Peptides against a protein of PDB entry 7Z53. Designs and how they scored, part 88

Target 1, 150 residues: chain A of PDB entry 7Z53
Amino acid sequence: PRIKNQADCIPFFRSCPACPGSNITIRNQINALTSFVDASMVYGSEEPLARNLRNMSNQLGLLAVNQRFQDNGRALLPFDNLHDDPCLLTNRSARIPCFLAGDTRSSEMPELTSMHTLLLREHNRLATELKSLNPRWDGERLYQEARKIV

## One batch from the design tools (peptide; made by RFdiffusion4, then SolubleMPNN)

Design b2_p22_2_s3 (from b2_p22_2, 9 letters changed)
Fold by OpenDDE base, seed 5:
Structure b2_p22_2_s3 (fold): chain B 150 residues (1-150), chain A 22 residues (1-22)
Amino acid sequence: as target 1 above (150 residues)
Amino acid sequence: DEVAKELYNADMEGNGVVPQPV
């Protein structure tokens, strides 16, 4: 749907190098990698899963992040709750479960998990930027617009 | 698995998510 009040919105362009706070080079590299990863693997194709992958504690349109662990201050995917968790079974001493992703099968693959993590960070970065540019947008709008760019 | 369940619940709570069946 079209924005109700266009005067309150600043457009965001995927390829705009002059856009505030945008690093187009990095984003383009990430976008190139997304050619190998279906966006549904990040966001989920089913609505219930998609909701589980979102941060619903605020109206910032963010994806859910791990609450216990970070990677040098950067976000990690939240953990999933799998019966007979294959990640736990692979290395019983580490006791690290699989991550929650848009496809439960992809959470078992470290390479895909890494990509999902990068896209998570990119989405949240974009959502944050969009909030700055469009303060009146609610969480749903921010989430959807960021999703379109990723 | 209790370990996974604990961590999962913490993540869902922290993100304000009430998990729905997938």
Scores: peptide ipSAE 0.588, ipTM 0.929, DockQ to the pose 0.623
Fold by OpenDDE base, seed 2:
Structure b2_p22_2_s3 (fold): chain B 150 residues (1-150), chain A 22 residues (1-22)
Amino acid sequence: as target 1 above (150 residues)
Amino acid sequence: DEVAKELYNADMEGNGVVPQPV
């Protein structure tokens, strides 16, 4: 995604063509991405990783989001904890570690990071919408149903 | 790395995640 809030973004991030200017724009970008994206790159292919990528503080079926940084109020991926973190080594002064995603390469390639971020936002949007439509669904069902749509 | 660990832990805690070995 394009970082619009420079104060709350990581310096590692590069701009992408996708622009979250409107709901239509967001949907169009996501629709385009879904044709090329393996969802396992976002959700993780292993259960332990998949659990680490979820927001478990509520029953909203959301993916985990960065607690420190946002992009103009929009979510970013949480940070990972890597041994010999390549992101920290790339720019030692920035002190920004790699992001946590279903694909460990996400932080090495800003394009992947951007794509994962967009899909993160879309998942959370879908989960929120599904919660509105199905208020009795628990977090697990919301998560799974949103995952099917992404 | 302390920086990564601190930020990671903050994110996991904020999202209510008990990190599992991957």
Scores: peptide ipSAE 0.579, ipTM 0.925, DockQ to the pose 0.652
Fold by OpenDDE base, seed 1:
Structure b2_p22_2_s3 (fold): chain B 150 residues (1-150), chain A 22 residues (1-22)
Amino acid sequence: as target 1 above (150 residues)
Amino acid sequence: DEVAKELYNADMEGNGVVPQPV
């Protein structure tokens, strides 16, 4: 993994909300679980972030995807644009920046990154299906309806 | 499928629909 600190863990994949040796607080872990339930980790809880996570180049209601990399043709999270990118600093040889997601911890926890990626793909799948079923819906409607389903 | 077609037709009639996931 890009992140070398393997002490970090995802609480909803664990039997307890604590991660010994992790720098993640219990409160943050609980928030991560809550964000998973309401999908806020995917969409962002703040409007500026939410807009940055969307594909605004069309009216398809899609979330933005990585423009440099794909996973065997499947979408990956877009990269963030950080001045002092901690992901680059953590592993200089990898030279891969942090991902942009609704949760700031997405790039710090590979398990969370994977879940973000899956839900990103699901949203875009749903938006695409909704477009097929409702051709007259605009991007905002498609985005919101897909978000409600996720 | 038939369900999708019905939903599409409903949209053409001015009614947007949100299918429920299986």
Scores: peptide ipSAE 0.018, ipTM 0.437, DockQ to the pose 0.019
Fold by OpenDDE base, seed 3:
Structure b2_p22_2_s3 (fold): chain B 150 residues (1-150), chain A 22 residues (1-22)
Amino acid sequence: as target 1 above (150 residues)
Amino acid sequence: DEVAKELYNADMEGNGVVPQPV
């Protein structure tokens, strides 16, 4: 990924392979976005949280998704299981708990929630693609390799 | 499709393939 707008410089760089062509893939677009996002906010900075963010029901290397709601068939962030859920307390009529993400702030800002949702979808897409390309990889390998790409 | 085939063949040869971002 190449960042063209350098007006607001962020000291971030990564190795880039040779360009495959003129086609900008979804992956490349998301990878460009992750240049501005700490991936730890998506995957969790602590191992216990990181495990809770994963779908452990299979060996597909997927992140967990919401089991109650979808966005036109697309995945949403899973809900957290907080004892004193501030999202439930602030709006009792909505009865929507806070989302589970690598950073608790994800539920505080719609912009962050949206970004986390997109990165969740991208991770799961990448993991699925990697499974197709590498059918003998287990869930751990798929998860880690997809995480490296994001 | 050609890229997918190459990646699949690499995996079958014992080399896992990870596409790198640009």
Scores: peptide ipSAE 0.017, ipTM 0.490, DockQ to the pose 0.020; fails the geometry check

Design b2_p22_2_s4 (from b2_p22_2, 7 letters changed)
Fold by OpenDDE base, seed 2:
Structure b2_p22_2_s4 (fold): chain B 150 residues (1-150), chain A 22 residues (1-22)
Amino acid sequence: as target 1 above (150 residues)
Amino acid sequence: DPVARELAEADYRGNGVTPLPV
């Protein structure tokens, strides 16, 4: 969908050259597709990162969502907490930090951000459905079962 | 729906990430 108000746009950062015909862009897109197969870009491939991507404020098995922004009432990726946040540095007026995701490239490529966002929403939807079906499941069980489905 | 309400009020505090002030 086309964003009508450019002031509401979330800025992105490029850590390296990434043009449509560049090898770097091709590699990144291929990596994204590979990560899509195993969903590691959503959940993280390392346990510390995986924990940071989860909502730990409750036992609902949810992934963390942005607390500052929504997309027409729907969830967006949470922000990371980087000391030298390149997203803040590249667009100082917007004051939008880099997103936190299972793939560090989430803020570099809008395509990745979109995919991660959709899968975030799907996970949380599934976890919610699983909670309704299995009220006694704790957050860990809900998270793992939803992860298996995604 | 109590689950829906809890989801609506859920945040990501305590997961190791501290967001910047709004």
Scores: peptide ipSAE 0.021, ipTM 0.504, DockQ to the pose 0.098
Fold by OpenDDE base, seed 5:
Structure b2_p22_2_s4 (fold): chain B 150 residues (1-150), chain A 22 residues (1-22)
Amino acid sequence: as target 1 above (150 residues)
Amino acid sequence: DPVARELAEADYRGNGVTPLPV
């Protein structure tokens, strides 16, 4: 997402974690991005939601991804399973349900959707790298460590 | 990347979805 209005910017910056072998520039960029987004919107602030946002089918510490669609081979946010899905009702012809995220507004604001998608991808990337570096870590450890880095 | 391959396979196993190319 593009931030056009500087007046709407959040003047917050997070320090770069000391990650061996990581690109400092990339990490700074990631931290800058996450400074504008409450990470709870990505991971969920409540435990039931947080569990639903995770891929629990393996021990890889991944967030759940869309099982029906991809974006040029890259992950998309998973769909929610709402009975009266407002996204489906808004555009009946498109038949695209709301995305599942830590914030219900994620589906209402494309900017948030995009940011959440990027952070989802980043989390899963980090979890993947952490798995390669630490093959014995279980899914919980991988998830938590990746979450801390994001 | 063997890790990437493993992840791709793990993500889609048993759910009727074809794994994405790695």
Scores: peptide ipSAE 0.024, ipTM 0.520, DockQ to the pose 0.045
Fold by OpenDDE base, seed 4:
Structure b2_p22_2_s4 (fold): chain B 150 residues (1-150), chain A 22 residues (1-22)
Amino acid sequence: as target 1 above (150 residues)
Amino acid sequence: DPVARELAEADYRGNGVTPLPV
């Protein structure tokens, strides 16, 4: 296999074919999501990336969030720190760098950006709830338990 | 809520990576 680490695989699911009428020779697909972004893509499969995606400033088990922007008080993906940031190069006037996520395509595909953002928020929500329920849990425990639930 | 306050005050990465400056 070209991908050695199975954790780097994004599962794609082919939609079921629609039953063609007797005169339809074209195989139609039922409109469905043909891709599923595993929550694992939010966390990163490689340990250095996984650590970089976490908020390591505290013991709350949170994923890192954007430090410059929020969405009405809700978290956004953190920015990456790329030397040659393709996002900055693509639209020089916007001056918005690429997001850091478990998938390098997170900034290239708005669908991935949205999904990663949602799962980021969900993780942090879960970690917060778990902290409330289990005040003695450390950041690693909170992070791992939230990750399991997502 | 003390947890909510802690989370609000701890809105920083602290993982050695900072966003690019404006």
Scores: peptide ipSAE 0.018, ipTM 0.442, DockQ to the pose 0.093
Fold by OpenDDE base, seed 1:
Structure b2_p22_2_s4 (fold): chain B 150 residues (1-150), chain A 22 residues (1-22)
Amino acid sequence: as target 1 above (150 residues)
Amino acid sequence: DPVARELAEADYRGNGVTPLPV
Protein backbone atom coordinates (compact mmCIF):
# COMPACT_ATOMS: atom_id res chain seq x y z
CA PRO B 1 0.00 0.00 0.00
CA ARG B 2 1.20 3.49 -0.84
CA ILE B 3 1.51 6.03 1.90
CA LYS B 4 -0.67 8.79 0.52
CA ASN B 5 -0.72 10.97 3.59
CA GLN B 6 2.73 12.48 3.81
CA ALA B 7 1.84 14.05 7.13
CA ASP B 8 1.80 10.67 8.80
CA CYS B 9 4.76 9.69 10.90
CA ILE B 10 6.14 6.23 11.45
CA PRO B 11 5.97 5.55 15.16
CA PHE B 12 9.18 4.70 16.91
CA PHE B 13 8.24 3.10 20.18
CA ARG B 14 11.49 3.97 21.90
CA SER B 15 11.49 7.64 20.99
CA CYS B 16 9.94 10.13 18.60
CA PRO B 17 8.22 9.06 15.40
CA ALA B 18 9.99 9.46 12.09
CA CYS B 19 8.23 11.68 9.59
CA PRO B 20 8.85 11.53 5.85
CA GLY B 21 10.43 14.52 4.25
CA SER B 22 8.26 16.90 2.28
CA ASN B 23 10.76 17.29 -0.53
CA ILE B 24 10.31 13.81 -1.99
CA THR B 25 7.46 11.40 -2.50
CA ILE B 26 7.35 8.21 -0.52
CA ARG B 27 7.78 6.32 -3.77
CA ASN B 28 10.89 8.25 -4.66
CA GLN B 29 12.25 7.79 -1.17
CA ILE B 30 11.81 4.04 -1.37
CA ASN B 31 13.42 3.92 -4.78
CA ALA B 32 16.35 5.93 -3.52
CA LEU B 33 16.74 3.71 -0.49
CA THR B 34 16.62 0.51 -2.50
CA SER B 35 19.30 1.83 -4.81
CA PHE B 36 21.49 2.87 -1.92
CA VAL B 37 20.81 0.19 0.65
CA ASP B 38 21.34 -3.54 0.47
CA ALA B 39 17.91 -5.16 0.41
CA SER B 40 19.31 -7.88 2.64
CA MET B 41 18.68 -5.54 5.55
CA VAL B 42 14.97 -5.97 4.89
CA TYR B 43 14.71 -9.54 3.67
CA GLY B 44 17.55 -11.07 5.66
CA SER B 45 20.80 -12.36 4.25
CA GLU B 46 20.36 -15.84 5.67
CA GLU B 47 17.59 -18.25 4.82
CA PRO B 48 16.39 -18.92 8.38
CA LEU B 49 16.04 -15.22 9.05
CA ALA B 50 14.40 -14.64 5.69
CA ARG B 51 11.76 -17.23 6.50
CA ASN B 52 11.10 -15.65 9.88
CA LEU B 53 10.42 -12.33 8.19
CA ARG B 54 7.67 -13.76 5.97
CA ASN B 55 3.95 -14.14 6.56
CA MET B 56 3.41 -17.87 6.24
CA SER B 57 -0.31 -17.97 7.04
CA ASN B 58 -1.35 -17.41 3.42
CA GLN B 59 -0.14 -17.61 -0.18
CA LEU B 60 0.15 -13.87 -0.74
CA GLY B 61 3.94 -13.63 -0.64
CA LEU B 62 3.84 -11.01 2.11
CA LEU B 63 6.37 -10.05 4.73
CA ALA B 64 5.25 -10.46 8.31
CA VAL B 65 3.82 -7.39 9.99
CA ASN B 66 3.30 -6.32 13.56
CA GLN B 67 0.24 -7.93 15.11
CA ARG B 68 -0.16 -5.47 17.97
CA PHE B 69 0.40 -2.08 16.42
CA GLN B 70 -0.37 -0.26 13.21
CA ASP B 71 0.40 3.23 12.01
CA ASN B 72 -3.04 4.55 11.20
CA GLY B 73 -3.89 1.23 9.65
CA ARG B 74 -0.48 0.89 7.99
CA ALA B 75 1.91 -1.95 8.66
CA LEU B 76 4.76 -1.89 11.15
CA LEU B 77 7.68 -4.26 11.57
CA PRO B 78 7.13 -7.46 13.51
CA PHE B 79 8.66 -7.91 16.93
CA ASP B 80 11.74 -9.99 17.60
CA ASN B 81 12.09 -12.61 20.33
CA LEU B 82 15.45 -11.84 21.87
CA HIS B 83 16.29 -13.59 25.12
CA ASP B 84 17.53 -10.40 26.70
CA ASP B 85 15.60 -7.87 24.70
CA PRO B 86 17.30 -4.50 25.12
CA CYS B 87 14.18 -2.61 24.13
CA LEU B 88 12.18 -4.22 26.90
CA LEU B 89 14.95 -3.58 29.39
CA THR B 90 15.31 0.08 28.44
CA ASN B 91 11.72 0.91 29.28
CA ARG B 92 10.17 -1.74 31.46
CA SER B 93 6.81 -0.06 31.70
CA ALA B 94 6.25 0.20 27.96
CA ARG B 95 6.73 -3.52 27.31
CA ILE B 96 7.62 -2.97 23.67
CA PRO B 97 10.21 -5.38 22.30
CA CYS B 98 12.70 -4.77 19.54
CA PHE B 99 11.63 -5.09 15.93
CA LEU B 100 12.61 -8.01 13.77
CA ALA B 101 14.29 -7.18 10.49
CA GLY B 102 17.05 -8.38 8.23
CA ASP B 103 19.33 -6.10 10.21
CA THR B 104 19.19 -6.52 13.98
CA ARG B 105 19.94 -2.83 14.35
CA SER B 106 16.48 -1.89 13.11
CA SER B 107 15.36 -0.89 16.60
CA GLU B 108 18.55 0.96 17.50
CA MET B 109 18.23 3.79 15.01
CA PRO B 110 14.97 5.50 14.09
CA GLU B 111 16.28 5.97 10.57
CA LEU B 112 16.68 2.24 10.09
CA THR B 113 13.27 1.55 11.58
CA SER B 114 11.69 4.01 9.19
CA MET B 115 13.50 2.65 6.18
CA HIS B 116 12.66 -0.94 6.97
CA THR B 117 9.04 -0.03 7.60
CA LEU B 118 8.76 1.72 4.26
CA LEU B 119 10.34 -1.16 2.41
CA LEU B 120 8.09 -3.61 4.22
CA ARG B 121 5.08 -1.67 3.04
CA GLU B 122 6.43 -1.42 -0.48
CA HIS B 123 7.08 -5.13 -0.70
CA ASN B 124 3.61 -5.94 0.51
CA ARG B 125 2.16 -3.44 -1.94
CA LEU B 126 4.05 -5.00 -4.82
CA ALA B 127 3.10 -8.50 -3.79
CA THR B 128 -0.54 -7.45 -3.61
CA GLU B 129 -0.44 -5.93 -7.06
CA LEU B 130 1.35 -8.93 -8.48
CA LYS B 131 -1.31 -11.17 -7.02
CA SER B 132 -3.96 -9.10 -8.71
CA LEU B 133 -2.17 -9.35 -12.04
CA ASN B 134 -1.23 -12.99 -11.63
CA PRO B 135 -3.88 -14.70 -9.52
CA ARG B 136 -2.43 -18.17 -10.11
CA TRP B 137 0.95 -17.36 -8.60
CA ASP B 138 1.61 -18.94 -5.23
CA GLY B 139 3.09 -17.21 -2.22
CA GLU B 140 6.66 -18.15 -3.05
CA ARG B 141 6.44 -16.75 -6.56
CA LEU B 142 4.80 -13.55 -5.35
CA TYR B 143 7.41 -13.09 -2.64
CA GLN B 144 10.35 -13.65 -4.97
CA GLU B 145 9.02 -11.44 -7.73
CA ALA B 146 8.25 -8.62 -5.31
CA ARG B 147 11.70 -9.01 -3.77
CA LYS B 148 13.32 -8.69 -7.18
CA ILE B 149 11.54 -5.42 -7.82
CA VAL B 150 12.45 -3.88 -4.47
CA ASP A 1 11.42 -13.06 26.94
CA PRO A 2 8.21 -15.06 26.74
CA VAL A 3 6.13 -12.06 25.73
CA ALA A 4 8.51 -11.18 22.95
CA ARG A 5 8.49 -14.76 21.74
CA GLU A 6 4.73 -14.88 21.63
CA LEU A 7 4.59 -11.65 19.69
CA ALA A 8 7.23 -12.80 17.26
CA GLU A 9 5.39 -16.02 16.60
CA ALA A 10 2.18 -14.16 16.01
CA ASP A 11 3.93 -11.84 13.60
CA TYR A 12 5.49 -14.73 11.74
CA ARG A 13 2.16 -16.44 11.28
CA GLY A 14 0.49 -13.27 10.17
CA ASN A 15 -3.20 -12.51 10.14
CA GLY A 16 -3.98 -13.60 6.60
CA VAL A 17 -5.30 -10.16 5.75
CA THR A 18 -4.22 -7.91 2.91
CA PRO A 19 -1.53 -5.39 3.79
CA LEU A 20 -3.76 -2.55 2.66
CA PRO A 21 -4.53 0.03 5.31
CA VAL A 22 -7.88 -0.38 7.02
Scores: peptide ipSAE 0.022, ipTM 0.443, DockQ to the pose 0.232

Design b2_p22_3_s1 (from b2_p22_3, 11 letters changed)
Fold by OpenDDE base, seed 3:
Structure b2_p22_3_s1 (fold): chain B 150 residues (1-150), chain A 22 residues (1-22)
Amino acid sequence: as target 1 above (150 residues)
Amino acid sequence: REYVPQPLLSDELIQQIIEAAK
């Protein structure tokens, strides 16, 4: 991936932050974005969370997307539905609910939110292509295969 | 792929989310 801002680092991504000034971090981030060993930040590290992150309304193997908003036709992360939403409680005037992602920090840092959004879109793109190539695959197969590719 | 350490969400969209959540 291309890094345009050399002054900023994105922490807590894989084993190191994304810092443009570090060759090691750049390489790790490239690997993280193109080939995932552990994509728990996107898919969830626990099975209950992983299920909640999936679109279970069809057999397309998609991750769930926001049902209220889109970004110029592009998918956004779904909102979580916590009883006591910490995002809502932090700023009562803003009343922005937390996004649901594999990483609980997704709503804390706009950089993470953006990255998760991109990876969400990538997964759904891959799942869609896999469905076209393999029309007999069910949602579970599509989801797992797309997850492996991301 | 390209990533920029800034939000994908525009201020306008954020405002829409805020207003819809009120």
Scores: peptide ipSAE 0.108, ipTM 0.655, DockQ to the pose 0.035; fails the geometry check
Fold by OpenDDE base, seed 1:
Structure b2_p22_3_s1 (fold): chain B 150 residues (1-150), chain A 22 residues (1-22)
Amino acid sequence: as target 1 above (150 residues)
Amino acid sequence: REYVPQPLLSDELIQQIIEAAK
């Protein structure tokens, strides 16, 4: 569950949030980051974008993952389909397009890619765990519940 | 100079999150 009271915490993006007197777990770190950063960066603030970020091929409530590449077997963000892709323009030799994320700034600020990737993986992990705990939930329920936790 | 994006999160934190998500 998301940490609701962050008044005594100082969020850091390069490390765990500083919460004096608290036992900062990995889950707390993720929850604090999503609360501070705004989960809309992961899920999208517009419905059409949100739909495009979801895996709609099954009822597992997952976010879409890259279909071309993986990171040592781990999921990566899906690619966007931009006419003038700034990532392709920036590095002609790499020929790697920009990633699709909930934050449109991802194209201009690719340093956000790592955080979005981690949160993508966390969402899919949570959705998978929720499916195990609640086998009767459909994809929409799994997606929404995982989104609430992240 | 080509732009090389750098992680927003520290390598240590990234590794911890990845391990926890397995």
Scores: peptide ipSAE 0.017, ipTM 0.456, DockQ to the pose 0.059
Fold by OpenDDE base, seed 4:
Structure b2_p22_3_s1 (fold): chain B 150 residues (1-150), chain A 22 residues (1-22)
Amino acid sequence: as target 1 above (150 residues)
Amino acid sequence: REYVPQPLLSDELIQQIIEAAK
């Protein structure tokens, strides 16, 4: 991706930064996002976070979804419970809290949030399909297998 | 798999979120 302002860039996989806003074109952002698709962004690189990202209410191996909002019936990322929510602090008028995702930067740019959302949906889709194909699999197995496929 | 992300939140949804957050 072509980065216009390196100072405002967020480092991603392959040492490629992504810059929010007008620092890069939307196309460049998309390219950057596709270049760094990593499971850790969705699932979390740390176990405590990973657990928080999962739906532990059942044995379906699903990632947690927003319990307040849906996108035309489709899943959205859950909200995080940050003490000092930078999303709320940055734009007090919007009053939209940060989303919870594997990457702490998930709410820093809508494109990143979108990608996480897509991958969330894909994981849950895969887990659902795997459950159908393998009814005896527990939530852990479903989660792990779906994670591997994503 | 590789995905091309698209804008996640519609204007309508954003407004709903904002209203719900008030």
Scores: peptide ipSAE 0.016, ipTM 0.437, DockQ to the pose 0.036
Fold by OpenDDE base, seed 5:
Structure b2_p22_3_s1 (fold): chain B 150 residues (1-150), chain A 22 residues (1-22)
Amino acid sequence: as target 1 above (150 residues)
Amino acid sequence: REYVPQPLLSDELIQQIIEAAK
């Protein structure tokens, strides 16, 4: 599958401008932030789910990505593994299972799917950058530090 | 390890991202 709306980057940093040419022209100042989003939508609120959302095959602190599909080279959410996958049952011709995310509604609302996808990409980007800056950090450290930024 | 991270993204910003992603 392919996400309809794509973005090159998201301005996750309070004082950082959006990337040039980005589809998202959002910038927020530190003084304008009165509340923070609950990142549980991306990372999961329960530890078993959180572990399933992580790439445990390496020490890069990455979130798991779809192993079957990409969106023009960009990561997509991994598929869930439900016995009675409602996505498969509803549209048998598409044969696309529900996505796995911190929010079970990821496949119910396209806007959430898109958001989760973007945040997934951003986390992995951040983790990758942090790895470059801190080569000695293990996967757990990278994951947590990236999570803090998101 | 237990972390309680504070995301830098505000609720407002998230909503904007959602709108932009529609």
Scores: peptide ipSAE 0.013, ipTM 0.384, DockQ to the pose 0.027

Design b2_p22_3_s2 (from b2_p22_3, 10 letters changed)
Fold by OpenDDE base, seed 1:
Structure b2_p22_3_s2 (fold): chain B 150 residues (1-150), chain A 22 residues (1-22)
Amino acid sequence: as target 1 above (150 residues)
Amino acid sequence: RVYTPQPLLSDELIEQVIKAAK
């Protein structure tokens, strides 16, 4: 990695590119996160958080979505379950808890909330399409393959 | 940090999925 200062910087890893085939249309990465965007903000950088962000009620490889609200039929981020929810404490009249995402700042910055929401929808759309193309894949396979594409 | 293995799907299939999902 180019960044040597590990005390003040968050490390970002870029793997070696791989472009198989004569007609190169998709550039893949080897032995690292393959997404163009650092998807750790969406999927979580820690395994416990990553599991909480997934829909474990089926084998569709989906990320969890909000169970109370939708945006004109489109998915929103799920709510977190914090004892001292700062979002509830900030505006008691709104009574809207913080969103759950791979980045804890998602509820504090509307730009991050929007991006995470878009990427959530993108993942679930990809997983749905992968299920259609590969009906025998289980939820883990669908989730992982969709995560690679995002 | 979460790392993922390289895709098992072909470039053609991935392209089809991306196009269909968007």
Scores: peptide ipSAE 0.016, ipTM 0.363, DockQ to the pose 0.063
Fold by OpenDDE base, seed 3:
Structure b2_p22_3_s2 (fold): chain B 150 residues (1-150), chain A 22 residues (1-22)
Amino acid sequence: as target 1 above (150 residues)
Amino acid sequence: RVYTPQPLLSDELIEQVIKAAK
């Protein structure tokens, strides 16, 4: 059946086959990166939020990390500073505030929290490597270059 | 949406950094 409202259609296209030989019986697909990871959930889509997610205490181009907790020595997302923190209100005995991330849903969905945490670590690792390669780069350049790579 | 500038590093150098970071 055909969709009457064409404005709501999302087109999908089949990838091209790859034939390494003349008499190929097994159809392979061409390997291509047709999509990219939108890291706006990590870095923030607005400038004020993006700045708040950065570690501005040094010139290492790092994202801010949790100052209270670590995961087996690895970084966790920083806590947000909400006036009425819904995470604290949900379970007062836990005393764990909401995490700060580019996506406001980061504390609500554990899968997002995990993904954001991993990408946070990846950014900081990349920034560290860039610093090693370019010792004279300032924090802004390190941050931007690492962000582009992630 | 936050503006994302073009990378200043070459593609080759970027690949090296990615490899080293993983």
Scores: peptide ipSAE 0.011, ipTM 0.365, DockQ to the pose 0.069
Fold by OpenDDE base, seed 4:
Structure b2_p22_3_s2 (fold): chain B 150 residues (1-150), chain A 22 residues (1-22)
Amino acid sequence: as target 1 above (150 residues)
Amino acid sequence: RVYTPQPLLSDELIEQVIKAAK
């Protein structure tokens, strides 16, 4: 189906070609940064979820991390607390509950889980750096500023 | 979008963070 209302369309454009000096017909694209990461999957789109994703034990503006496991010292997503945890049901031997993230699909797709993990680490890194640069910032400020950068 | 207040982040601050991270 075609969208009649153009206002409902999201414009996508093909990158401009890089013209080589040779007669080669291979089209090379100009690499340009034309997008930004929508990190709503990491932070949560709704305030209650967003709050649950944060580390509220301090004023460092950090996202919550897994309290049981780490990846070579690096943070992992925190576990959710679901009444009927589908992750536990899927593989009972693994005994790994679902991760808590801004996207409910985080535990369904390992790729998404990885992305969440990376962005979690990046946020916490940024928040840490911001704390170093701005020691008087409270956790809310650090969290928001780091979120803005991500 | 996350429904939280949006902070103002200056380009200068971003640059400082980047520099500090290196």
Scores: peptide ipSAE 0.012, ipTM 0.383, DockQ to the pose 0.071
Fold by OpenDDE base, seed 2:
Structure b2_p22_3_s2 (fold): chain B 150 residues (1-150), chain A 22 residues (1-22)
Amino acid sequence: as target 1 above (150 residues)
Amino acid sequence: RVYTPQPLLSDELIEQVIKAAK
């Protein structure tokens, strides 16, 4: 059954099909994630989102991390601020909002959540190392250089 | 395409960081 109340669900849409050859029974989905190398899942594909994913409170070139929770002292993805947060609606008792990442699916698929978390940590690690190597670099350069490495 | 500023180019530094990370 198709969900009628779209306000209470995560806005995931099915991509266009691509059936190779004459076998139309096997429906391949066009991968919206064109390349793992660009790491758009982590950094965002648009500048407004990219800015929201960054820690702009300092010049360390870091990605934003969760301000409420950590994983044994290690960083977690920051929470998003959605008007109709589907994560909150899914389990009202837990009161855990959706994570914010470059991929909107970050809270829907645990695999993506884990990957994004790891890459977040890796970016921040790299940025930290770059800062150590180049103490005079500003946050923008640290961010960009770390992003390039990831 | 990702609509963000292009990453900076510092190959030598990148290599150093990668080596340090291993």
Scores: peptide ipSAE 0.015, ipTM 0.375, DockQ to the pose 0.078

Design b2_p22_3_s3 (from b2_p22_3, 10 letters changed)
Fold by OpenDDE base, seed 5:
Structure b2_p22_3_s3 (fold): chain B 150 residues (1-150), chain A 22 residues (1-22)
Amino acid sequence: as target 1 above (150 residues)
Amino acid sequence: RVYTPQPLLSDELIEQVIEAAK
């Protein structure tokens, strides 16, 4: 499926090919990333928001997850705590508040919600594995390293 | 803005973590 938001595309360009042995017909080309991934939509660009997006109850370096709902055991974005929650006001019967993310549009576009959710899960998976590999790392180290990988 | 430190992990270790997380 094509990504509609072209701003989310990650550009690549091919570098020198590497041919194993004498076989010149098969190339293992090295691709170079031409840009960094701005994950501010997941982690928040502002420090206060970034802290609110983290699970601060432990030293596992995890992002906060929804405490009310899960997707077949998988994490969902946490809810925000807005006084005048536009999501609640839009559909009063549903009583589903807006999601909390690094991007305020997380609840406006299902595409963003999905992407944020996936990256949330990826971060937490990475942090978990990093903890396994580096048991002495504290939550800050785990969080930062996982963030860099994402 | 949030401070983003430079990568501290080797590429090999990163790949191992990614693979393990799958």
Scores: peptide ipSAE 0.015, ipTM 0.400, DockQ to the pose 0.065
Fold by OpenDDE base, seed 2:
Structure b2_p22_3_s3 (fold): chain B 150 residues (1-150), chain A 22 residues (1-22)
Amino acid sequence: as target 1 above (150 residues)
Amino acid sequence: RVYTPQPLLSDELIEQVIEAAK
């Protein structure tokens, strides 16, 4: 059944079809994640989102981490602040909002959540090492250099 | 896309950082 109340849904849209040859019954989806190498899933592809994914409280070039929870002392993705948060609506008793990442699907697919979490940790680790090697670098430089390595 | 400046680190230094991060 088609979900009629879109306000209660995660707003994912189907990509355009790409049917090879004459067989239109086989519908290939255009991969929107065309640039895995640039890690846009982690950093965001747009500047406003990218800024929201960063820890701007210091000059360490870190990505923002969850302020409420950790995984055995290790970082988790920060929570988003969505109107009509679908994660909250899905399980009202849990009261866990959606994660914020460069990919809007981060909270729907556990695989992506895990990957984003790992890459978040990797970025922050790299930024930390870069800071150690280059103590005079500011947060912007640390962030960008770590981003390039990831 | 988010602007990415040109790399500032040498390949050698990058390798060191990567190794240290492992």
Scores: peptide ipSAE 0.011, ipTM 0.363, DockQ to the pose 0.074
Fold by OpenDDE base, seed 1:
Parts: C-alpha cells; structure tokens; sequence
Structure b2_p22_3_s3 (fold): chain B 150 residues (1-150), chain A 22 residues (1-22)
C-alpha cells in the first residue's frame, strides 16, 4: 500500500492488477482484494466483521440483510448489536439502531449508508446469478466470486 | 485483512454475470 501512516487515516488496500492473456477485457487483481474498487467498506477488512456481514444460513454466498425492514421489497443493511448504540442514544424517539457494515461510519453518513446499501444489493444479485450459472458452487465460492466482481 | 483467492471465472463468464445482474 502507498499510505504508510495508519494512525490518522483510513487505509484503503488495492492489490496488484493482473491481465493474463492478450484478449481479456476484464482487469483482475491479485493477492488481496480482487475487486476493481476497494470494497472493504462493504465486506469488512477483518475476518470477524466479514463473517458477521454474511448470511450464513444457507450456501448462496449472500450478504446479510435487514430482517425487520425493506425498501419496497429491496434489501437494507442489517442492524448492528452494540451495547451503547449511538444511533439509539442520538434520537430516542426514532428507536432505530445503527446499521452494520464494513465501515463503522455507515450509520453516521447518509451517503455511505446509501452506497453500502446499493453495493449490498449488487453483491446479492451477482451471487444469485452466479448460483444460477454454477449450481454446484458452495456458498464460500459464490461469496468470493461475487466479491471480486463488485 | 480479508484476502480473497485468485479469480476463477473466465472473462466471458464475468461479463455475462455483470450484464445479467443489472
């Protein structure tokens, strides 16, 4: 990574690009995150968080979605489970907890919430399509391949 | 940091998935 100082900035990690072959049109990444855009804000940069963001109830490779609310049938981010939830403390009348995302700031910035929601939906759509194309793939492979495309 | 394996899908297949998911 180009950024050396990790104390006062948010690190973004982009792996080395790879274009194997002479006729490929898709730019791949090697080593770490293989998505064209660093989607660590969506998937989480640490394994415990990444697992909490996934739907582990099936083998479809999906990200977890909100179980209480939807946006006209479309998915929303799941709620976090914080002891001292700052979202609940800010507005007690609303009684809406913070959203769970790869970036802890997702609930504080509406722009981030919107982007994370869109990317959540995109991942799940991609995973669903990959399952249709590759019925024998397990949830881990579906999740990873969809993550690479996002 | 969360790492992912090397891409396993062909160029053609990835394009098909992206288009179908839109």
Amino acid sequence: as target 1 above (150 residues)
Amino acid sequence: RVYTPQPLLSDELIEQVIEAAK
Scores: peptide ipSAE 0.009, ipTM 0.326, DockQ to the pose 0.064
Fold by OpenDDE base, seed 4:
Structure b2_p22_3_s3 (fold): chain B 150 residues (1-150), chain A 22 residues (1-22)
Amino acid sequence: as target 1 above (150 residues)
Amino acid sequence: RVYTPQPLLSDELIEQVIEAAK
């Protein structure tokens, strides 16, 4: 179906070609940064969820991390607390509950889980650096600034 | 969009973080 209202359209554009000096017909694209990461999947689009995704035990502006497991010392997503955890039901032998993330699909797609994990780590890294640079910033400031940078 | 208060982002701060990370 065609969208009649152009205002509802999201414009996507093909990158400009890089013209080689040769007669090769292969089209190379100019690499350019034209997008930014929508990190709503990490932070949560709603305030209650966003709050649950944060580490509120300190004023470091960190996102909550898994308290049971780490990846070679690196953070993993925290577990959710679902009454009927589909992750546990899917593979009962694994006994790994669903992850808590800003995107409910985080535990459904390993790729998404990985992205969440990476961005979680990046946020916490940024927050840590910001704390070092701005020691008087409270957790809210650190969290917000790191979130904006991500 | 995340429904939280909007932070005040400083480009200078970003640069400082990047530099500090090197």
Scores: peptide ipSAE 0.012, ipTM 0.359, DockQ to the pose 0.072

